# Peptides against a protein of PDB entry 7PB4: the designs that were tried, part 149

Target 1, 105 residues: chain A of PDB entry 7PB4
Amino acid sequence: KMLNIKEYKEKLLSTLGEFLEDHFPLPDRSVKKKKKNIQESSVNLITLHEMLEILINRLFDVPHDPYVKISDSFWPPYVELLLRNGIALRHPEDPTRIRLEAFHQ
Target 2, 218 residues: chain B of PDB entry 7PB4
Amino acid sequence: DALQMAVGYFEKGPIKASQNKDKTLEKHLKTVENVAWKNGLASEEIDILLNIALSGKFGNAVNTRILKCMIPATVISEDSVVKAVSWLCVGKCSGSTKVLFYRWLVAMFDFIDRKEQINLLYGFFFASLQDDALCPYVCHLLYLLTKKENVKPFRVRKLLDLQAKMGMQPHLQALLSLYKFFAPALISVSLPVRKKIYFKNSENLWKTALLAVKQRNR

## One batch from the design tools (peptide; made by RFdiffusion4, then SolubleMPNN)

Design b2_p11_6_s4 (from b2_p11_6, 5 letters changed)
Fold by OpenDDE base, seed 1:
Structure b2_p11_6_s4 (fold): chain B 105 residues (1-105), chain C 218 residues (1-218), chain A 11 residues (1-11)
Amino acid sequence: as target 1 above (105 residues)
Amino acid sequence: as target 2 above (218 residues)
Amino acid sequence: MLRLMVQELLE
């Protein structure tokens, strides 16, 4: 039974990943290496799928403090998307931290 | 060049030592405004200034004035728009600034050099329909962006839900009509046959400026 | 839809 649940969750995650890639892809950074010194912080942006995985894992691993610090790898539109759709919540005292919303009605 | 100095000021920020910070800021802002309305701005200048306007580096009044003068000489870089959307989502700009940005984006849409990356942002724009203040302008933007591939059942449902909540808004009806055109099977609701599509503020703040740009580029 | 998908994943 537990294996089936895990497999089911993996399938759901995969399906979700495909959906996210289709509808909310990362913009292609035209990394045109123009050499000039502007430290464009080569911060690798993570996918929305990866962001959700991080949030989900934090919720399960640390249920008492399920907040994740927003890093430079978090693309702002993704953060906003999650917040607007009620998937994530900002920490009430620290706007740099977000958690997955507890959908437990 | 006065314009370069002005752009540099906004990019680097005020040098601490100037006793007349406000006067200096106003001087540079006026320089940008004058050039923008007279000749338009280069794509590089728009790239810099647009990000500044949305980053929250300056006050709302300054940001508003900068956005109002984001008039291209020739083209706007798609990359600038993508970056701008990112800044918009950081939440350091006011609601009014966000509205102004979307108005600007609609007004300047034809001057954006490419649309491929902007089209990838379709889902993000669609999510912004929930904001009542943005909804009219986002509908207009989506009307310009929507392709057959974007018309999905879940988006149709969302639009219908919005219509149920907000009523039959002209901008929403326009978008729904386009959706029905691409996917008639997904929209069973009879839409009023409107011969003319009406979006809010058909007369944009940049009408005169845009005419001038078009004349210069002919 | 996205919310529903995430919700389903979390149940």
Scores: peptide ipSAE 0.389, ipTM 0.866, DockQ to the pose 0.302
Fold by OpenDDE base, seed 5:
Structure b2_p11_6_s4 (fold): chain B 105 residues (1-105), chain C 218 residues (1-218), chain A 11 residues (1-11)
Amino acid sequence: as target 1 above (105 residues)
Amino acid sequence: as target 2 above (218 residues)
Amino acid sequence: MLRLMVQELLE
């Protein structure tokens, strides 16, 4: 029974990953490295899948403080997408922190 | 030139020492406005100024004026649009600025050099349909972007739900009709055959300017 | 749909 649950969760994660890749891909940073020295901090943006994983892990690992600080690797459209769809919530006192919504309430 | 100085001012910010910060700001803003409406702006200038307008660096009045003069001389870079969408999501601009941006995006759609990355943003634009203020303009944008591959069952359901909530809106009907065209099997509801597709404010603020741009580029 | 998928993942 436990093995079936694990396999089922893995399948769900895979399906979700495919969905996210198909419908919410990262923009191709065709950042033509024009060499001009503007330190555009090549902040490597993470995928929406990775962002969700971070949020999920935080919820399970630290349930009393399930908030994740928004880093430069968080693409703003992804953050907005999660917030608008009720998947994530901003911290009431710190807008730079978000948590996964507790769907079981 | 005066335009370069003006763009530089907005990019670098006001130099601390000027007692007449407001006069300087107004001078540079007028310079940008004058050039934009007369000749249009280069893609690089639009890239800089568009991001500034949406970043929240300046007040809403200034941002609005900058957006209104984002008129291309030739083309707008797709990358500028992608960056702009990112800034919109940061939430440092007003609701009115967001509306103005989508109006601008629809108006300037044909002047964007490429559409590949914008097409990838389809899902994000679709999610913005839930905003009542944005919905009419987002529907228009989606009408321009929608391909057969974008018409999915879950999006059809969302549109029908939105129709149930908002009623039969002309802009929503236009988008649904397009969806039905691409995927008739997904939409069982009989849509009224509207001969005229109507989008709110089909006459954009830039009509005269766009005509001038087209004439200069023949 | 996205919300439902995430919800299913968390149950």
Scores: peptide ipSAE 0.392, ipTM 0.868, DockQ to the pose 0.326
Fold by OpenDDE base, seed 2:
Structure b2_p11_6_s4 (fold): chain B 105 residues (1-105), chain C 218 residues (1-218), chain A 11 residues (1-11)
Amino acid sequence: as target 1 above (105 residues)
Amino acid sequence: as target 2 above (218 residues)
Amino acid sequence: MLRLMVQELLE
């Protein structure tokens, strides 16, 4: 029974990953290294799948403080997508922190 | 060049020591406006100014004026649009600024150099349909972007749900009609045969400017 | 759909 649940969750994660890749891919940052302005820190953006994984893991690992700090690797459209769809919530006092919404039945 | 000085001012911000900050800002803003409406702006200038307008660096009034003068001399870089969408999602701009951006994006759509990256943003634009203020303009944008591969059952359901909530809005009907054209099997509902697709084109703030741009680029 | 998929994953 536990193995079946794990396999089912893995399948769901895979399906979700495919869905996210198909419908919400990262833009191809042609980071045209324009030579002169050095400061465009090539911040590597994470995928929406990775972002969700971080949020899920935080919820399970630290349920009393399930908030994740928004880093520069978080693409703003992804954050907005999660917030707008009720998948994530901003911390009431710190807008730089978000958590996975507890889908309480 | 006065324009370069103006763009530089907005990019670098006001130098602390100027007692006449507001006067200086107005001067530079007028410079940008005059050049934009007369000759259009270079793609690089639009790239800089568009980000500034959406970053929340300046007040809403200034941002609105900047957006209104984002008129290309020739083309707009798709990269500028992608970056702009990112700034919109940061939440430092007003709702009115977001509406204005989508109006601008629709108006300037043909002047964007490439569409490949913008097409990748389809899902994000579609997600914005739930915003009542944005919905008419997002529908128009999606009407321009939609390909057969974008027409999915879940999106059809969402559009039908929106129609149930908002009623039979002309902009929703236009998008649904396009969806039905690409995937007739997914839309069983008889859509009224509207001979004319009506988007709120009457509110195109850039109509005269766009005509001028097209004339210069012929 | 995305919300439902995430919900199913958490269940």
Scores: peptide ipSAE 0.391, ipTM 0.867, DockQ to the pose 0.303
Fold by OpenDDE base, seed 3:
Structure b2_p11_6_s4 (fold): chain B 105 residues (1-105), chain C 218 residues (1-218), chain A 11 residues (1-11)
Amino acid sequence: as target 1 above (105 residues)
Amino acid sequence: as target 2 above (218 residues)
Amino acid sequence: MLRLMVQELLE
């Protein structure tokens, strides 16, 4: 049963990949680094597809603690999108951690 | 100068409100307000202050005042807007601040230097249509952003569902009319031919400021 | 919205 769920979610993720890229792409941060020393940590943002993949993998690899820590690579609009649509859930005691929730009909 | 000191205070200043800190805060806030309404702010100043207003660093009253004075001298950087949307999603600002931001974004839309990155945020703005408080302003924003490639069956369905729920709202009708223009086959419902696109301009808090900006940039 | 998007992709 768990394997079937994993396969289903992976298939859904694959199917959604192109759609997510088209409709929810990352912003191009190509703003020319004018040399001002503001250490804006060049944090590499991950795609929504990659974010979902991380959440899926965590759920299956560590089912008793399926939460992923929100890193600086997690673009806030993506996090909000996942939470708003019931795809992800925040940890009840630690808002910096999220888990995959049921998002299929 | 006084403006640089004020901006520096908001950027680096202490988060903990003490009573003596309130006078200093008010002084700097007034400085920003005075310059913004008189001359407008540089794109760099807007970049800093807009992020501060949405980051939750200060209270709602202060954030509201900062956001109200985000008036450009010349242009607003689209990067500032992208960053601002990110802060909105972090959830540290109030609902009223979100509404004010969308009002601001619509009001200042023509002063944003580029639209390419903002257009990439189309899906995120569209997702905000379900918020009743944001819906009128988001419709207006989407009306300004919508291209043919954005008009998809699922978005049409969502708009029609919203219309069924909320009734025939002028802002929603305006957006639907644009959708029908780009993709007539997707909207089979006879939309009343509204000759005039009606978004409430009466609520533009920046009417006088916008006129001044246009005059300075002629 | 995402649910509708998923449905649209499956159609």
Scores: peptide ipSAE 0.327, ipTM 0.856, DockQ to the pose 0.105

Design b2_p11_7_s1 (from b2_p11_7, 5 letters changed)
Fold by OpenDDE base, seed 2:
Structure b2_p11_7_s1 (fold): chain B 105 residues (1-105), chain C 218 residues (1-218), chain A 11 residues (1-11)
Amino acid sequence: as target 1 above (105 residues)
Amino acid sequence: as target 2 above (218 residues)
Amino acid sequence: MELRLLIEELL
């Protein structure tokens, strides 16, 4: 049963990967390093695929607390995309935490 | 320079110790407004002020006024637009600010220096079609951005679903007509032959300013 | 909705 879930998860993520890359790519940070001193924290943004993988993994690994903390690596448009489309939900008491919505309830 | 002082004020924020915070804010806001409408703003000034307007650093009234004066002297950086879209998604701006931003983006579209990064945001803009307040302006933006490669079966279905929900809206019809042009096999539905595409352009707040910008850059 | 539908179709 667990192997089947893992395989299914991997297949799902692999199938989504191409779609997400094609339709929701990260913008090229033309970080023109304009020399001025503002430490724009070079936070590496993760892909939408990686974000979904994190959310899916959390749901399976910790089903009783399936929430993931939004980090600086989470591109805000991706977070909004997931929330707006009902793919993810914010924690009712902590808006910095999101979970994958259970599609099969 | 008064403009540099004003931009610097918005960037750094109000100094806590000033008894006349509101008067100072208004002074700097008026400076930005006057320069923007008279001469336009440099791309760097737009970059700073656009982020401020969408960051939630100031109240909605101030943010709205800043956004209304995001008039370029020459060009707008695509990077500024990408950052702005990111700020919109943080949820610190009002619905009215989001609407105003999309109106601004459509109005200023030709003044954006490059479109490559904005085209990568196509999916995000398309996802915003479900917002009834944004839908007319997002359709117009998508009409400007859509290429053949963007026309996919799932997007066609979504547009048809929106049409079923909202009725035959002129802005949806315009976008669907473009989709049918690029991919006629995906849209079997007969679309009314509209001689003119009608978007909500009558409400372009920047029409006069943009004419002046175009005249100065000729 | 689109991404949700896609995910729902795949899930």
Scores: peptide ipSAE 0.043, ipTM 0.765, DockQ to the pose 0.241; fails the geometry check
Fold by OpenDDE base, seed 5:
Structure b2_p11_7_s1 (fold): chain B 105 residues (1-105), chain C 218 residues (1-218), chain A 11 residues (1-11)
Amino acid sequence: as target 1 above (105 residues)
Amino acid sequence: as target 2 above (218 residues)
Amino acid sequence: MELRLLIEELL
């Protein structure tokens, strides 16, 4: 039974990954290495799939504190997409933390 | 030159020690305004100033004035637009600034050098249709961006749901008509044959400036 | 709605 849940989760995550890549891809950072010193922090943005995986894992691993801190790797359009569609919620006291909503009902 | 000094002021921010911060800000803002409306701005200047206007670094009045001056001399970099969309999602700008940005984006669409990355943002723009204040302008933008590959069953359903909620809005009808053109099998509903496509504020704030830009680049 | 439904089906 547990093996079947893990395989099902992996298959679902894979299917979601393809959908998210097709419809919500990261913009190609043309890393034009123009050497000018603006520390555009070369923070590698994570995919929407990876972001959702982090949120899902946090919900399962720490259900009493299911909030994830928004890092610089979180592309703001993805955060906004999740919030606007009611997929994620901001922490009421800390706007830098978000949780997955759909699964708390 | 005066423009470089003005751009540098906005980029670096106000020097703490100036007693006349407001006068200095107004001077630099007027410099940007004068150059932008007379000659347009270089792509690099637009890149800097557009990000500043949307980052929440300055107050809404200043941001609005900067955004109104984002008139290109030649082209706008698509990278600047991608960064701008990112700033919109951070939520540090006002709702009125967001509306103004989408109006600007529609008005300046032909001056953007490339569209490949903007086309990848299609899903994000589509998600903004649920904002009643943005919806008319987002429909116009999507009308410009939509390709056959973007017309999916779930997006058709969403547009029909929006129509059910808000009624037969001209901007929504225009987008639905385009969707029906690309994928007639997905839209069984008879759409009124409108001879004229209507988008809200088709005459943008920049009409005169854009005519001047087109004349200088001919 | 579909993204939410997809996520809800995944969880």
Scores: peptide ipSAE 0.051, ipTM 0.819, DockQ to the pose 0.325; fails the geometry check
Fold by OpenDDE base, seed 3:
Structure b2_p11_7_s1 (fold): chain B 105 residues (1-105), chain C 218 residues (1-218), chain A 11 residues (1-11)
Amino acid sequence: as target 1 above (105 residues)
Amino acid sequence: as target 2 above (218 residues)
Amino acid sequence: MELRLLIEELL
């Protein structure tokens, strides 16, 4: 049973990867570092695929607390995309935490 | 200068101790408005002020006024637009501000220096078609952005579903016609041959300002 | 919707 779930997870992530890369790529931050001292923390944004992987892994690893804290690496459009499509849910008491929605109806 | 002081005020925020916070805010806002409508704003000033307007740092009334005066002197940086879309997704701005932003984005589209990064946001804009308030403006934006590579079967299905739900809206018909142009095999439905592409509210709030910008940059 | 549908089709 666990092996089938892991294989299913990997297949799901693999199939989504191409779609997510094609349709929801990260913007290239290649705009030249002009020297202005704004400590824009060079936080490296993760891909939507990586974000989903984190959420899925958390659901499997910690099913009783499947929530992931939104970090600065989480691009806000991706968070909104997941929430709007009902793929993720915000924690009822902590809006900085999200979980994968259990598709197990 | 007065503009730099005004921009600096919005960037740093109000100093807690001033008794006349509202008067100071209004003074700086009027300074920005006056310069923007008269001369336009530099790309750097738009970058700062656009992000402030969408970040939720100020109230909706102030944010609306700032957004209305995001008139370029020459160009708008695509990076500013990408950042702005990011702020819209954070959800700290009102629905009316989102509508105004899409109207602004359509109105200012030709003044954006590059489109490569904005084109990468195609999927996010397309997802916003489901919002009835945004749909007319998003259709117009997508009409400007759509390339052959963006026309996919799942997007065609979504547009047809929206048409079934909302009826034959002129803005949706315009976008569907463009999709049919790029991928006629995906759209078997006979679209009415509209000779004239019509987007509702093509009268942008910035018509006079944009004419002035074009005249200054000739 | 699209991503959900895709996920639902894959699930």
Scores: peptide ipSAE 0.050, ipTM 0.808, DockQ to the pose 0.236; fails the geometry check
Fold by OpenDDE base, seed 1:
Structure b2_p11_7_s1 (fold): chain B 105 residues (1-105), chain C 218 residues (1-218), chain A 11 residues (1-11)
Amino acid sequence: as target 1 above (105 residues)
Amino acid sequence: as target 2 above (218 residues)
Amino acid sequence: MELRLLIEELL
């Protein structure tokens, strides 16, 4: 049973990967390292694919608390995309946490 | 100069100790407004101020005034627009600010230096069509951005669903007509042959300023 | 909706 879930998850993520890269790529931050002092926190943004993988993993690994904390690596447009399309939900008491919507009826 | 001091004030925020915080803010805001409408702003100044206006650092009235004076001297950096879209998604700005931003983006579209990264945001803009307040301006933006590669069956379906929900809106019809031009096989629906595409005139707020910018850059 | 549908079909 667990092997089937992992395989299913991998297949899901693999199928989504190409689609997400084509339709929702990260903007190329021209990190022109101009030397000056503004600590633009060089937080590496994760792909939408990686974000979904994190959410899916959390749902399967911790089904009783399937929420993931939004980090600085979460590009805000991706978070908004997931929320607006009903793919993810915010925690009712903590807007910094999101979960994958249970599509399993 | 006065503009650099004003931009620096907005960037660093108000110094806690000033008894006249509101007067100081108003002074700097008027400085930015005056320079922007007379001469336009440098790309770096727009980068800073646009992000401030959308970050929720200041109140809605201040943010609205800043956004209204985001008039370029020459060009707007594409990176500023990408960052701005990111801030819009954080949810710290009002709905009215979001509408104003999309109006601004359409009005200033030709002054953006590059479009490659903005084109990558196509899917995000398309997702914003669901917001009834944004929909007219997003349709106009998408009309400017849409390439053949963006016209997909799923997007056609979504536009038709929106049309079914909202009725035959001129801005939706304009976008659908463009989609039909690129992919006629995907749109079987007879679109009324409108010779003129009608979008809400988003440029009206900046019409005089845009004319002045175009005259300075001729 | 489509990404949702895609995810729903996959989930």
Scores: peptide ipSAE 0.051, ipTM 0.813, DockQ to the pose 0.323; fails the geometry check

